# Peptides against a protein of PDB entry 7SID, part 16

Target 1, 151 residues: chain A of PDB entry 7SID
Amino acid sequence: LHMYLMLLKELPGEEYPLPMEDVLELLKPLSNVCSLYRRDQDVCKTILNHVLHVVKNLGQSNMDSENTRDAQGQFLTVIGAFWHLTKERKYIFSVRMALVNCLKTLLEADPYSKWAILNVMGKDFPVNEVFTQFLADNHHQVRMLAAESIN

## One batch from the design tools (peptide; made by RFdiffusion4, then SolubleMPNN)

Design b1_p10_4_s2 (from b1_p10_4, 3 letters changed)
Fold by OpenDDE base, seed 4:
Structure b1_p10_4_s2 (fold): chain B 151 residues (1-151), chain A 10 residues (1-10)
Amino acid sequence: as target 1 above (151 residues)
Amino acid sequence: VPPFAEPRRL
């Protein structure tokens, strides 16, 4: 786990995109790792913080390529799962804050949720709609983060 | 579909 997290942490941001092939290799185990540690708040927070770089990288890639779509799909699946578990009140505020940052980054890349759509339990949830819900989060810091992320 | 199931392919 720690080795994997370290690799995620070392991903460059938007200004220094990685080859999509490298992104895909890092994303491949992500869902499994998240699933395994879904109950560990600290690990989840760490993962969400690190995958911010993935979103930033994806935002600068050619969205029409097969590899990009694959990477987007893998990432959105993970974010969707975190969102779903958040709705089920499984995560503390610090994890939700990290998730909000991910959603913010997605919206920066896709403001109108053309591709940034979470599919959860067979239903589609545009990220812009999902993000808006955090404005009403139970924790004040989450609400503040969501609000400042837009304005 | 449970959380963290098979990745969605766009």
Scores: peptide ipSAE 0.204, ipTM 0.839, DockQ to the pose 0.486
Fold by OpenDDE base, seed 5:
Structure b1_p10_4_s2 (fold): chain B 151 residues (1-151), chain A 10 residues (1-10)
Amino acid sequence: as target 1 above (151 residues)
Amino acid sequence: VPPFAEPRRL
C-alpha cells in the first residue's frame, strides 16, 4: 500500500501531464486498493487527494482515444463507489472534502458532464447533479468548499 | 453492483 501511495503522490501535476498509458497502469490496481481499505478513513482521504493528479491528466487527454475512455471508466467507477458510500454515511467530513475536490476537478474538465457520469447500481448520475448535493452537506466546511467551487 | 466492482467502460 505505502509503495502504491508513494507512486500516486509523486505523480506530476497539470504542468507535466502523464501519457495515458501510464495513467492506465496506475488505475489498474486502484479499485482493488480502495475496496480493501474502504473502511480506513485516512487511507481513503490520502487516495482521493492523490488521484487529483489523475483527474487533471484525464482532462487534458484526447477524448477520442480508446485508452482515454478506458481510463475515464476505471476512474469514474472508483469515484462513483466513494460517492455511493458517502450517501450511506460511511465517510467523515475530511474524506468528503477530498471527494468534492475530485468532483470539482472533473467539472473543470467537463462542465456539462458529457463524459463525467457516475454509474452506481446500474443508474447514471451526471457529476454536475451529484456535485449540487454537497451544497447541502451536513458539515459546514464541506458546504463551504462546494459553494466556493461554484464561483 | 457493489462498490469497487468491475470498471465502467465508456
Scores: peptide ipSAE 0.204, ipTM 0.839, DockQ to the pose 0.478
Fold by OpenDDE base, seed 3:
Structure b1_p10_4_s2 (fold): chain B 151 residues (1-151), chain A 10 residues (1-10)
Amino acid sequence: as target 1 above (151 residues)
Amino acid sequence: VPPFAEPRRL
């Protein structure tokens, strides 16, 4: 876990995009890692904070369409799972803060939710619609973060 | 489908 998290942390931002092949290699184990540590709030927060760099890379690359779609799908599956568990009230505010930042970054990459659509329990939820729900979050800091991200 | 299941393919 620690080595994996270190690799995620060291990823460059949008100014220095990674090859899609490298992004895919990092995303492949992500779902399993998240599943294993889903009950650990600190680990979940750390993961969500680190994958911000992955989102930035996904928005910059269009060289390999098939690999891009695969990477986007893998990432959206993870975000959808975190959102689903959030709806079930499984995460404290600090984890929800990190999730909002991920959603914000997705909207920056895909403002019209053309590909950024969460599929949860067989239903599709565009990220822009999902994001607005955090404006009514129970915690004031989450509401504030969501509101700041609109502009 | 449980969370963190098989990745979605676009």
Scores: peptide ipSAE 0.201, ipTM 0.837, DockQ to the pose 0.474
Fold by OpenDDE base, seed 1:
Structure b1_p10_4_s2 (fold): chain B 151 residues (1-151), chain A 10 residues (1-10)
Amino acid sequence: as target 1 above (151 residues)
Amino acid sequence: VPPFAEPRRL
């Protein structure tokens, strides 16, 4: 786990994007890692904070590329799962803060949710729709983070 | 599809 997290942490930001092939390779085990540590709040927070770099890379890539669509799909599956578990009240506010930051970054890359759509339990949820739900979060810091992204 | 299942293909 720690080795994998270290690799995620070392991902370059928007100024220097990774090749899509490298992004795909790092995303392949992500779902399994998240599933295994779903009950560990600190690990989940760390993962969500590190994958912010992945979102930035995905937003800068050619949307017509098959590899880009594959990477986006793998990433959105993980984000959708975190959101679903959040709705089930499985995560503390600090994890929800990290998730909101991911959703915010997705909206910056795809403001109209053309590709940023979460599929959970067979239903589609555009990220812009999902994001607005955090404006009513029980924790004030989560509401504030969500609100500052709109205003 | 349960959480953290097979990756979605766009």
Scores: peptide ipSAE 0.206, ipTM 0.841, DockQ to the pose 0.453

Design b1_p10_4_s3 (from b1_p10_4, 4 letters changed)
Fold by OpenDDE base, seed 2:
Structure b1_p10_4_s3 (fold): chain B 151 residues (1-151), chain A 10 residues (1-10)
Amino acid sequence: as target 1 above (151 residues)
Amino acid sequence: VPPFAPHRRL
């Protein structure tokens, strides 16, 4: 876990995007890592904070490339799972804040949710619609963070 | 399908 998190942390951001092939390799174990540590709030928060780099990389890529679509799909699967568990009230506010930051970054890259669509339990949920739900979050800091993202 | 199951949306 430590090595993997370190690799995610050291990913170049929007300023210096990685080749999509490298992004794909880093995304391969992500779902398994998240699943293994799904009940550890601190690990989940750390993962969500680090995958912000992946979102930034995806936003700089050609949306029409096969590799980009594959990377988007793998990433959105993970984000969708975190959102699903959030709806089941499995995560504390700090994890939800980290998730909102991911969703915010997705909306910055894809304001119209053309590709940023979460598929959960066979249903599609555009990130822009998902994001509005955090405006009604039970925790004031989460609501504030979500509201700031609209401005 | 449980969250983080070995499935991917492509």
Scores: peptide ipSAE 0.213, ipTM 0.820, DockQ to the pose 0.418
Fold by OpenDDE base, seed 4:
Structure b1_p10_4_s3 (fold): chain B 151 residues (1-151), chain A 10 residues (1-10)
Amino acid sequence: as target 1 above (151 residues)
Amino acid sequence: VPPFAPHRRL
C-alpha cells in the first residue's frame, strides 16, 4: 500500500502530464486498493488527495482516445463509490474535504460535465449536481470549502 | 453497481 501511495503522490501535475498508458497502469489497482481500505479514513483521505494529480492528467488528455475513456471510467468509478459511501455517511469530514477537492478539480477540467459523470447504482449523476450537495454538508468546513469553490 | 465494482468505461 505505502509503495503504491508513494507512486500516486509522485505523479506529475497538469503542467507535465503522464502518457495515458502510464496513467492506466497506475489506475489499474486503484479500485481494489480503495475497496480493501474503504473503512480506513486516513488511507481514503490520502488516496483522494493524491489522485488530484490524476484528475489534472485526465483533463489534459484527448477524450477521443480509447485509453483516455478507459482511464476516465476507472477514475470516475472510484470517485462515484466514494461519493456513494459519503451519502451513506460512511466518511468523516476530512475525507469529504478531500472528495470535494477532487470534484472541484473535475469541474475545473470539465465545467459542463461532458465526461465527468458519476454512474452509481445504474444512474448517472453529473459532477455539477453532485458538487452542489456539499453546500449543505453537515460539517461547517465542508460547506465552507464547497462555497469557496463556487467561483 | 456496488461501490468499487469493476471499472466502467465511457
Scores: peptide ipSAE 0.220, ipTM 0.831, DockQ to the pose 0.479
Fold by OpenDDE base, seed 3:
Structure b1_p10_4_s3 (fold): chain B 151 residues (1-151), chain A 10 residues (1-10)
Amino acid sequence: as target 1 above (151 residues)
Amino acid sequence: VPPFAPHRRL
């Protein structure tokens, strides 16, 4: 876990995009790692904070359409799962804060939700619609973060 | 489908 998290942490931002092949290699184990540690709030928070760099890289990719769609799909599967578990009240506010930051970054990369659509339990949810729900979060800091991210 | 099961959007 720690080696994997270190690799995620060291990813460059949108200023220095990675080749899509490198992004795909990093995304391959992500779902399994998240599933294994889904009950550990600190690990989930750390993962969500580190994958912000992955979102930035996905938004800058235009070279391989098939690999880009695959990477986007793998990432959205993970975000959708975190959102689903959030709806089930499985995560404390600090994890929800990290999730809101991921959603914000997705909206920056895809403002019109062309590809940023969560599929949960067979239903599609555009990230812009998902994001607005955090304006009514039970925790004050989460509501504030969501409100600040509208602009 | 349980959370984190692959739902890859291609």
Scores: peptide ipSAE 0.220, ipTM 0.826, DockQ to the pose 0.462
Fold by OpenDDE base, seed 5:
Structure b1_p10_4_s3 (fold): chain B 151 residues (1-151), chain A 10 residues (1-10)
Amino acid sequence: as target 1 above (151 residues)
Amino acid sequence: VPPFAPHRRL
């Protein structure tokens, strides 16, 4: 876990985007890692903070490539799972803050949720609709972050 | 599909 998290942390941002092939290799184990540590709030927060680099890379990629569609699918599966567990009140506010930052970055890349759609339990949820729910979050800092993100 | 199940291709 530690080595994997270090790799995620050291990923270049939007200033130096990664090839989509490298993004795919990093995403392959992500779902399994998240599943294993789903109950660890600190690990979940760390993962969500680090995958911001992945979101930035996806936003700058060629949307017509097969590798891009595969990477988007793998990433959105993870984000959808975190959102689903958030709806079940499984995560503290600091984890929800990190999730809102991921959703914000997705909306910056795809404001109309053309590809940023979460599929949870066989149903589709556009990220723009998902994001508005955090405006009514129980924690004031989460509401504030969400409100700042729509400006 | 449970959370963090194998990825669904969109």
Scores: peptide ipSAE 0.219, ipTM 0.831, DockQ to the pose 0.429

Design b1_p10_4_s4 (from b1_p10_4, 4 letters changed)
Fold by OpenDDE base, seed 3:
Structure b1_p10_4_s4 (fold): chain B 151 residues (1-151), chain A 10 residues (1-10)
Amino acid sequence: as target 1 above (151 residues)
Amino acid sequence: VPPFAPYRRL
């Protein structure tokens, strides 16, 4: 886990995009790692904070290739799972804040949710619609973070 | 589909 998290943390951001093939390699184990540590709030928070780099990298891709769609899908599957568990009240506010930051970054890359769509339980949820739900979060800091991203 | 299931291409 530690080594994997270090790799995620060291990903280049918006200014230096990685080849999509490298992004795919990093995304492959992500779902499994999240599944194993789903009940560990600190690990989940750390993962969500580190995958912000992945979102930024995906947003800089000018390629509409199969590899791009695969990378986007791999990432969105994980985000969708975190959102689903959030709706089931499985995560504390600090994890939800990290998730909001991920959603914010997705919207910066894809404001109209052309590709940023969460598929949960067989249904599609555009990230822009998902994001607005955090404006009504039970925790004031989460609401504030969500509101700040709109302005 | 349970959370964190493997990605399935549509």
Scores: peptide ipSAE 0.327, ipTM 0.874, DockQ to the pose 0.381
Fold by OpenDDE base, seed 4:
Order: sequence, then C-alpha cells, then structure tokens
Structure b1_p10_4_s4 (fold): chain B 151 residues (1-151), chain A 10 residues (1-10)
Amino acid sequence: as target 1 above (151 residues)
Amino acid sequence: VPPFAPYRRL
C-alpha cells in the first residue's frame, strides 16, 4: 500500500502529463487497493488526495483513443464507488471533502460532463449532477467547499 | 456489482 500511495503522490501534474499508457498501469490496481481499505477513513482520504494527479493527467488528454477511454473508465469506476459508499454514509466529512476536490478537478477537465459520468449500480450520474448534491451535505465544511468551488 | 469491482471493459 505505502509504495503504491507514494507512486500516486509522485505522479506528474497537469504541467507535465504522463503518457496515457503509464496512467493506465497505475490505475489497474487502484480498485483493488480501495476495496481492501474501504473501511479505513484515513487511507481513503489519502487515496482520494493522491488521485487528484490522475485527474489532472486525464484532463490533458485531447485524444479520443481506446487508452484514454480505458483510463477514464477505470478512474470513474473508483470515484463512483466512493460516491456510492458516501451515499451509504460510510465516510466521514474529511473523506467527502477529498472526494469533492476530485469531482471539482473532474469538472475543470470536463465542465459539461461529456466523459465524466459515474456509473453506479447500472445507473449513470454526470459528475456535475453529483457535485451539486454536495451543496446539501450534512457537514457545513463540505457544503462550503462545494460552494466555494463554484463561486 | 459491488463497489470497487474491477473495471469492465466494453
């Protein structure tokens, strides 16, 4: 886990995007890692903070290739799972704040949710629609973060 | 499909 988290943390940002092939390799184990530590709030928060780098890389892709779609799909599957578990009240506010930051970054990359669509239990949820729901989050800091991200 | 299931490619 620690080595994997370090790799995620050290990902180049938007200023120096990784080749999509490299992004794919890093995304492959992500779902498994998240699954193993889904009940650990601190680990989940850390993962969500680190995958911000992945979102930045995905946002720089102007190619409509199979690799791009694959990377987007793998990432969105994980985000969708975090969203689902959030709806199940499995995560404390600090984890939800990290998730909001991920969603914000996705919206910056894809403002119209052309590709940023979460599929949860067979149903599609555009990220812009998901994001607005955090304006009504039970925790005031989450609501503030969501509102400040728009304003 | 449970949360964090492996991504299914179409």
Scores: peptide ipSAE 0.327, ipTM 0.874, DockQ to the pose 0.380
Fold by OpenDDE base, seed 1:
Structure b1_p10_4_s4 (fold): chain B 151 residues (1-151), chain A 10 residues (1-10)
Amino acid sequence: as target 1 above (151 residues)
Amino acid sequence: VPPFAPYRRL
């Protein structure tokens, strides 16, 4: 786990994007890691904070590339799972803060949710619709973070 | 599909 987290942490940001092939390799084990540690709030927060770099890379890639679509799909599957578990009240506010930051970054790259769509339990949820739900979060800091992102 | 199920390529 820690080796994997270190790799995620060292991902370049928007100014220095990784090749999509490298992004794909890093995304392959992500769902499994998240599943194993779904009940560990600290690990979940750390994962969500680190994958912000992945979102930045995805937003700069050729949207018509097969590799880009594959990477987007793998990433959105994980984000959708975190959102689903959030709705089930499984995560503390600090994890929800990290999730909101991921959603914010997705919306910066795709404001109209053309590709940023979460599929959860067989239903599609555009990220912009998902994001607005955090404006009504029970924790004031989460509401504030969400509000800052849309203004 | 349960949370964190492997991504299925279409």
Scores: peptide ipSAE 0.326, ipTM 0.874, DockQ to the pose 0.355
Fold by OpenDDE base, seed 2:
Structure b1_p10_4_s4 (fold): chain B 151 residues (1-151), chain A 10 residues (1-10)
Amino acid sequence: as target 1 above (151 residues)
Amino acid sequence: VPPFAPYRRL
């Protein structure tokens, strides 16, 4: 886990995008890692904070390429799972804060939710629609972060 | 589909 988290942390930001092939390789184990540590709030928060770099890379890529669509799908599957468990009230506010930051970054890259769509339990949920739900979050800091993101 | 199920390519 530690080594994998370090790899995610060391990902270049939007300033230095990675080749999509490298992004794909890093995304392959992500779902398994998240599943294994789903009950560890600190690990989940850390993962969500680190994958912000992945979102930034995806936003700069050619959205029409097969590799980009594959990477987007793998990433959105993980985000959708975090959102689903959030709706089931499985995560504390700090994890939800990290998730909102991911959703914010997705909206910056795809304001019209053309590709940023969460598929959960066979249903599609555009990120812009999902994001508005955090404006009504039970925790004050989460609501404030969500409100700041729409400025 | 359970949360964090492996991504299935179409």
Scores: peptide ipSAE 0.328, ipTM 0.875, DockQ to the pose 0.356

Design b1_p10_5_s1 (from b1_p10_5, 4 letters changed)
Fold by OpenDDE base, seed 3:
Structure b1_p10_5_s1 (fold): chain B 151 residues (1-151), chain A 10 residues (1-10)
Amino acid sequence: as target 1 above (151 residues)
Amino acid sequence: MLADVSSFLS
């Protein structure tokens, strides 16, 4: 886990996007890692903070169409799972803050949710619609972060 | 092949 998190942390930002092939390699174990530690708030927060770099890379969309769709799908699966567990009230505010930041970055890349759609339990949820739900979050800092992202 | 949300939640 530690080595994997270090790799995610060291990803370059939006200024220097990674090749989509590298993004895919990093995403391959992500679902399994998240699943194993889904009950650990600190690990989940750390993962969500680090995958912000992945979202920034996905937003470039200048790569192979098949690889792009694959990367987007794998990432959205993870985000969808975190969102689902958030709705089940499984995560504290600091984890929800990190999730909102991921959703914000997705909306910057895809404002109209053309591809940023969460599929959870067989149902589709556009990220722009999902994001608005955090405006009514129980924690004031989460609401404020969501509100700042809209303006 | 896309990852499955169900595997994450299991």
Scores: peptide ipSAE 0.081, ipTM 0.771, DockQ to the pose 0.651
Fold by OpenDDE base, seed 5:
Structure b1_p10_5_s1 (fold): chain B 151 residues (1-151), chain A 10 residues (1-10)
Amino acid sequence: as target 1 above (151 residues)
Amino acid sequence: MLADVSSFLS
Protein backbone atom coordinates (compact mmCIF):
# COMPACT_ATOMS: atom_id res chain seq x y z
CA LEU B 1 0.00 0.00 0.00
CA HIS B 2 2.67 2.52 1.01
CA MET B 3 4.66 1.97 -2.17
CA TYR B 4 1.53 2.44 -4.28
CA LEU B 5 0.57 5.62 -2.42
CA MET B 6 4.09 6.96 -2.92
CA LEU B 7 3.78 6.39 -6.66
CA LEU B 8 0.53 8.36 -6.73
CA LYS B 9 2.06 11.18 -4.67
CA GLU B 10 5.17 11.49 -6.84
CA LEU B 11 3.26 11.82 -10.11
CA PRO B 12 4.12 14.87 -12.23
CA GLY B 13 1.80 17.83 -11.75
CA GLU B 14 -0.58 19.46 -14.20
CA GLU B 15 2.33 21.26 -15.85
CA TYR B 16 3.84 17.98 -17.08
CA PRO B 17 1.13 15.46 -18.03
CA LEU B 18 1.86 11.73 -18.03
CA PRO B 19 1.46 9.46 -21.03
CA MET B 20 -1.97 7.84 -20.95
CA GLU B 21 -0.37 4.39 -20.87
CA ASP B 22 1.28 5.26 -17.55
CA VAL B 23 -2.00 6.59 -16.16
CA LEU B 24 -3.74 3.32 -17.04
CA GLU B 25 -1.08 1.25 -15.29
CA LEU B 26 -1.49 3.33 -12.14
CA LEU B 27 -5.30 3.05 -12.21
CA LYS B 28 -5.43 -0.73 -12.67
CA PRO B 29 -4.88 -1.64 -9.00
CA LEU B 30 -6.74 1.42 -7.63
CA SER B 31 -10.21 -0.16 -7.33
CA ASN B 32 -8.80 -3.14 -5.44
CA VAL B 33 -6.80 -0.93 -3.08
CA CYS B 34 -9.83 1.27 -2.38
CA SER B 35 -12.04 -1.77 -1.80
CA LEU B 36 -9.62 -3.24 0.75
CA TYR B 37 -9.35 0.02 2.71
CA ARG B 38 -12.85 1.50 2.14
CA ARG B 39 -13.51 1.52 5.90
CA ASP B 40 -10.21 3.27 6.75
CA GLN B 41 -10.89 7.03 6.73
CA ASP B 42 -7.21 8.04 6.72
CA VAL B 43 -6.29 5.78 3.82
CA CYS B 44 -9.33 6.91 1.82
CA LYS B 45 -8.44 10.58 2.39
CA THR B 46 -4.84 9.94 1.33
CA ILE B 47 -5.91 8.11 -1.83
CA LEU B 48 -8.35 10.87 -2.82
CA ASN B 49 -5.70 13.55 -2.24
CA HIS B 50 -3.13 11.71 -4.35
CA VAL B 51 -5.45 10.91 -7.26
CA LEU B 52 -5.85 14.66 -7.84
CA HIS B 53 -2.72 14.34 -9.97
CA VAL B 54 -4.48 11.71 -12.08
CA VAL B 55 -7.54 13.95 -12.51
CA LYS B 56 -5.34 16.81 -13.71
CA ASN B 57 -3.63 14.53 -16.21
CA LEU B 58 -6.95 13.21 -17.50
CA GLY B 59 -8.28 16.74 -17.90
CA GLN B 60 -5.29 17.83 -19.97
CA SER B 61 -5.62 14.95 -22.43
CA ASN B 62 -6.48 16.27 -25.88
CA MET B 63 -6.67 12.79 -27.35
CA ASP B 64 -9.99 10.98 -27.62
CA SER B 65 -8.51 7.49 -27.75
CA GLU B 66 -9.62 4.17 -26.34
CA ASN B 67 -6.94 4.44 -23.65
CA THR B 68 -8.25 7.86 -22.57
CA ARG B 69 -11.82 6.57 -22.28
CA ASP B 70 -10.61 3.51 -20.39
CA ALA B 71 -8.63 5.64 -17.92
CA GLN B 72 -11.56 8.00 -17.42
CA GLY B 73 -13.91 5.09 -16.83
CA GLN B 74 -11.69 3.42 -14.24
CA PHE B 75 -11.24 6.70 -12.38
CA LEU B 76 -14.96 7.56 -12.45
CA THR B 77 -15.81 4.11 -11.09
CA VAL B 78 -13.71 4.80 -8.00
CA ILE B 79 -15.13 8.30 -7.53
CA GLY B 80 -18.66 6.94 -7.95
CA ALA B 81 -18.07 4.39 -5.21
CA PHE B 82 -16.73 7.05 -2.83
CA TRP B 83 -19.75 9.24 -3.59
CA HIS B 84 -22.16 6.36 -3.01
CA LEU B 85 -20.65 5.60 0.40
CA THR B 86 -20.70 9.33 1.19
CA LYS B 87 -24.47 9.38 0.60
CA GLU B 88 -24.71 6.51 3.07
CA ARG B 89 -22.85 8.73 5.60
CA LYS B 90 -19.87 6.39 5.80
CA TYR B 91 -17.17 9.08 5.53
CA ILE B 92 -16.10 11.91 7.86
CA PHE B 93 -15.81 15.51 6.64
CA SER B 94 -12.08 15.30 5.81
CA VAL B 95 -12.74 12.48 3.33
CA ARG B 96 -15.68 14.41 1.85
CA MET B 97 -13.40 17.46 1.48
CA ALA B 98 -10.96 15.40 -0.55
CA LEU B 99 -13.81 14.02 -2.68
CA VAL B 100 -15.15 17.54 -3.36
CA ASN B 101 -11.67 18.57 -4.54
CA CYS B 102 -11.68 15.68 -7.01
CA LEU B 103 -15.16 16.62 -8.24
CA LYS B 104 -14.15 20.28 -8.50
CA THR B 105 -11.14 19.35 -10.64
CA LEU B 106 -13.37 17.21 -12.87
CA LEU B 107 -15.77 20.12 -13.38
CA GLU B 108 -12.87 22.41 -14.28
CA ALA B 109 -11.89 19.96 -17.02
CA ASP B 110 -15.48 19.11 -18.05
CA PRO B 111 -17.89 21.84 -16.87
CA TYR B 112 -20.83 20.40 -18.83
CA SER B 113 -20.26 16.81 -17.66
CA LYS B 114 -19.85 15.46 -21.19
CA TRP B 115 -17.70 12.57 -19.96
CA ALA B 116 -17.61 13.21 -16.19
CA ILE B 117 -20.56 10.97 -15.35
CA LEU B 118 -20.72 8.64 -12.35
CA ASN B 119 -22.35 5.27 -12.95
CA VAL B 120 -23.56 3.83 -9.64
CA MET B 121 -25.80 0.78 -9.36
CA GLY B 122 -26.61 0.96 -13.07
CA LYS B 123 -27.70 4.62 -13.00
CA ASP B 124 -25.83 7.63 -14.44
CA PHE B 125 -25.18 10.75 -12.36
CA PRO B 126 -23.55 13.78 -14.04
CA VAL B 127 -20.82 15.25 -11.81
CA ASN B 128 -22.32 18.76 -12.03
CA GLU B 129 -25.54 17.43 -10.45
CA VAL B 130 -23.63 15.37 -7.88
CA PHE B 131 -21.54 18.41 -6.94
CA THR B 132 -24.57 20.56 -6.00
CA GLN B 133 -25.43 18.10 -3.22
CA PHE B 134 -22.29 19.16 -1.32
CA LEU B 135 -23.65 22.72 -1.09
CA ALA B 136 -26.00 21.30 1.54
CA ASP B 137 -23.40 19.17 3.36
CA ASN B 138 -23.73 18.95 7.15
CA HIS B 139 -20.18 20.27 7.70
CA HIS B 140 -19.57 24.00 7.10
CA GLN B 141 -16.08 23.52 5.60
CA VAL B 142 -17.45 21.11 3.00
CA ARG B 143 -20.21 23.59 2.08
CA MET B 144 -17.67 26.42 1.82
CA LEU B 145 -15.33 24.40 -0.40
CA ALA B 146 -18.22 23.47 -2.69
CA ALA B 147 -19.43 27.09 -2.82
CA GLU B 148 -15.97 28.36 -3.85
CA SER B 149 -16.30 26.62 -7.21
CA ILE B 150 -19.51 28.45 -8.14
CA ASN B 151 -18.55 31.92 -6.85
CA MET A 1 -12.28 -2.68 -19.77
CA LEU A 2 -14.12 -0.49 -17.29
CA ALA A 3 -14.13 -1.47 -13.63
CA ASP A 4 -17.42 -2.10 -11.82
CA VAL A 5 -18.55 -0.20 -8.71
CA SER A 6 -19.69 -3.50 -7.18
CA SER A 7 -16.06 -4.62 -6.86
CA PHE A 8 -15.43 -1.59 -4.66
CA LEU A 9 -18.59 -1.93 -2.56
CA SER A 10 -18.43 -5.70 -2.04
Scores: peptide ipSAE 0.082, ipTM 0.774, DockQ to the pose 0.668
Fold by OpenDDE base, seed 4:
Structure b1_p10_5_s1 (fold): chain B 151 residues (1-151), chain A 10 residues (1-10)
Amino acid sequence: as target 1 above (151 residues)
Amino acid sequence: MLADVSSFLS
């Protein structure tokens, strides 16, 4: 886990995106790692903080590429799962804060939710719609972060 | 292609 998290942490920012092939390789184990540690709040927070770089990389790539679609799918699966568990009140505010930051970054890359759509249990949820729900979060810091990010 | 979230939640 620690080595994987280190690799995620070392991802370059938006200015210097990774090749999509490298992004895909990093995303492949992500779902499994998240699933394994889904009950560990600290690990989930760390993962969500690190995958912000992935969103930035995805936004800078050719959106029509098969690899891009694959990477988007892998990433959105993870975000969708975190959101789903959030709806079930499984995560503390600090994890939700990290998730909101991911959603914010997704909206910056795809303001109209053309590809940023969470498919959870066979249903589609556009990220812009999902994001709005955090404006009514129970924790004031989450609401404030969402309010700052929606504009 | 999107992977199923169920694998994450299982």
Scores: peptide ipSAE 0.082, ipTM 0.776, DockQ to the pose 0.749
Fold by OpenDDE base, seed 2:
Structure b1_p10_5_s1 (fold): chain B 151 residues (1-151), chain A 10 residues (1-10)
Amino acid sequence: as target 1 above (151 residues)
Amino acid sequence: MLADVSSFLS
């Protein structure tokens, strides 16, 4: 876990986008790692904070290639799972804040949710609709972060 | 191949 988290942390941001092939390689173990530590709030928060770099890379992709779609799908699967568990009240506010930051970045890249759609349990949820739910979050900091992201 | 959210939730 530590090594993987370090790799995620060291990823270049929006200023220096990664090749899509590298993004795909990094995403391969992500779902498994998240699943294994889904009940650990601190690990989940850390993961979500680190994958912001991946989100930024995905948003910069001007390519409509198979690799891009694959990477987007892999990432959205993870985000969808975190959102699902959030709805089940499994995560504390700090994890939800990290998730909101990821969703914010997705909305900046795809404000109309053309590709940013969460598929959870066979149902599709556009990120723009998902994001609005955090405006009514029980924690004031989460609501504040969500509200600031809309403007 | 897209991953399934069920694998995350299992």
Scores: peptide ipSAE 0.082, ipTM 0.773, DockQ to the pose 0.685

Design b1_p10_5_s2 (from b1_p10_5, 4 letters changed)
Fold by OpenDDE base, seed 3:
Structure b1_p10_5_s2 (fold): chain B 151 residues (1-151), chain A 10 residues (1-10)
Amino acid sequence: as target 1 above (151 residues)
Amino acid sequence: MLADVSSFLN
């Protein structure tokens, strides 16, 4: 886990995007890692903070590539799972803050949710619709963070 | 092949 998190942390920012092939290699184990530690709030927060770099890379890629679609699918699966568990009130506010930051970054890359759609339990949820739900979050800091992206 | 949300939730 530590080595994997270190790799995610050291990813280049939006200014220097990674090749999609490298993004895919990093995403392949992500779902399994998240699943193993889904009940650990600190680990989940750390993962969500680090995958912000992945979102930035996905937003700058060619949408017509098969690798891009695969990477988007892998990433959205993880985000969808975190969102689902958030709906079940499994995460504290600090984890939800990190999730909102991921969703915010997705909306910056895809404002109209053309590809940023969460599929959870066979149902599709556009990220722009999902994001508005955090405006009514129980924690004031989460509401504030969500509101900052709208104004 | 896309990852399954169910694998995450189990």
Scores: peptide ipSAE 0.067, ipTM 0.761, DockQ to the pose 0.681
Fold by OpenDDE base, seed 2:
Formats: structure tokens, C-alpha cells, sequence
Structure b1_p10_5_s2 (fold): chain B 151 residues (1-151), chain A 10 residues (1-10)
């Protein structure tokens, strides 16, 4: 886990986008890692913070490539799972904050949710619609963070 | 193949 988290942390941001092939390789174990540590709030927060780099890379990529679509799908699966567990009240505010940051970054890359759609339990949820739910979050910091992104 | 959210939730 520690090594994997370090790799995620070292991902270049928007200034230096990674080749999509490298992004895919990094995303392959992500779902499994998240699943194993889904009950650890600190690990989940750390993962969500580190995958912000992946979101930035995905936003810079050409959507027409199969690799891009695959990477987007793998990433959105993970975000969808975190969102689902959030709805089930499994995560504390700090994890929700990190999730909102991911969603915010997705909206910056895809304001109209053309590709940023969460599929959870066979249902599609556009990220823009998902994001608005955090405006009514029980924690004031989460609401504030969500509100800042709309402006 | 897109990973299923179910694999994460299991």
C-alpha cells in the first residue's frame, strides 16, 4: 500500500501529463486497494487526495482514444464507489472533502458531464448532479467547499 | 472491461 500511494503521489499534475498507458497501469490496482481499505478513513482520504493528479491527467487527454475511455472508466468506477459509500454515511467529513475535490476537478475537465458519469449499481449519475448533493452535506466545511466550486 | 463498483463494495 505504501509504495502504491507513493507512486500515486509522484504522478505529474496538469503541467506534465502522463502518457495514458502509464495512467492505465496505475489505475489497474486502484479499485482493489480502495476495496481493501474502504473502512480506513485516513487511507481513503490519502487515496482520494493522490488521485487528484489522475483526474488532472484525464482532463488533458483526448477523449477519442480507447485508452482514455478505459482510464476514465476505471477512475469513475472508484469515484462512484466512494460516492456510494458516502451516501451510506460510511465516511467522515474529511473523506467527503477529498471526494468533493475530485468531483470538482472532474467538473472543471468536463463541465457538462459528457464523460464524467458515475455508474453505481447499474444506474448512471452525472457528476454535475452528484456534486450538487454535497451542497446539502451535514458538515459545514463540505458545504462550503462544494459551494466554492460553483462560483 | 470496466471494473464494476460491486467489486469495490464487496
Amino acid sequence: as target 1 above (151 residues)
Amino acid sequence: MLADVSSFLN
Scores: peptide ipSAE 0.066, ipTM 0.760, DockQ to the pose 0.672
Fold by OpenDDE base, seed 4:
Structure b1_p10_5_s2 (fold): chain B 151 residues (1-151), chain A 10 residues (1-10)
Amino acid sequence: as target 1 above (151 residues)
Amino acid sequence: MLADVSSFLN
């Protein structure tokens, strides 16, 4: 886990995106790692903080490639799972804050939610619609973060 | 093939 998290953390920023093939390799174990640690709040927070780099890389890639669509799909599956568990009140505010930051970054990459759509249990949820729900979060810091992100 | 969210949640 530690090595994997380090790899996620060290992803290049928007200026120097990784080849999509490398992004895919990094995403392959992500769902499994998240699933294994889904009940660990600290690990989930760390994962969500680190996958921000993945979102940045995805946003800078050629959206027409099959690899890009595959990477986007794998990533959105993970985010969708975190969102679903958030709706079920499984995550504390610090994890939700990390998720909000991730959703914010997704919206920056795809403001119109052309590809940033969460499919959860057979239903589609555009990220922009999902994001607005955090404006009504029970925790004041989450609401504040969400509000700052829109503005 | 996209991984299903269900695999994550189960």
Scores: peptide ipSAE 0.065, ipTM 0.757, DockQ to the pose 0.616
Fold by OpenDDE base, seed 5:
Structure b1_p10_5_s2 (fold): chain B 151 residues (1-151), chain A 10 residues (1-10)
Amino acid sequence: as target 1 above (151 residues)
Amino acid sequence: MLADVSSFLN
């Protein structure tokens, strides 16, 4: 886990995106890691904070290749699972803050949710529709963070 | 190959 988190943290920023092939390789173990630690709030927060680099890389890709679609699909599956568990009230506010930051970054890259669509339990949820739900979050800091993206 | 949400939730 430690080595994997270090790899996520040390990824280049949005200004210097990685090749999509490298992003895809990095995403391969992500679902398994998240599944193993889904009940650990601190680990989930750390993962969500570090995958912001992945979101930025996905958003900066101008290629419409099979690898891009595959990487986007794997990432959105993980985000969809975090959102689903959030709806079930499984995560504290700090984890929800990190999730909102991921969703915000996705909307910056895809404001009309052309590809940023969460598939949960066989149903599609556009990220722009999902994001508005955090405007009514029970925690004031989560609501404030979500509201900042609307202005 | 796309990941499955069920693998995360189960």
Scores: peptide ipSAE 0.064, ipTM 0.760, DockQ to the pose 0.679

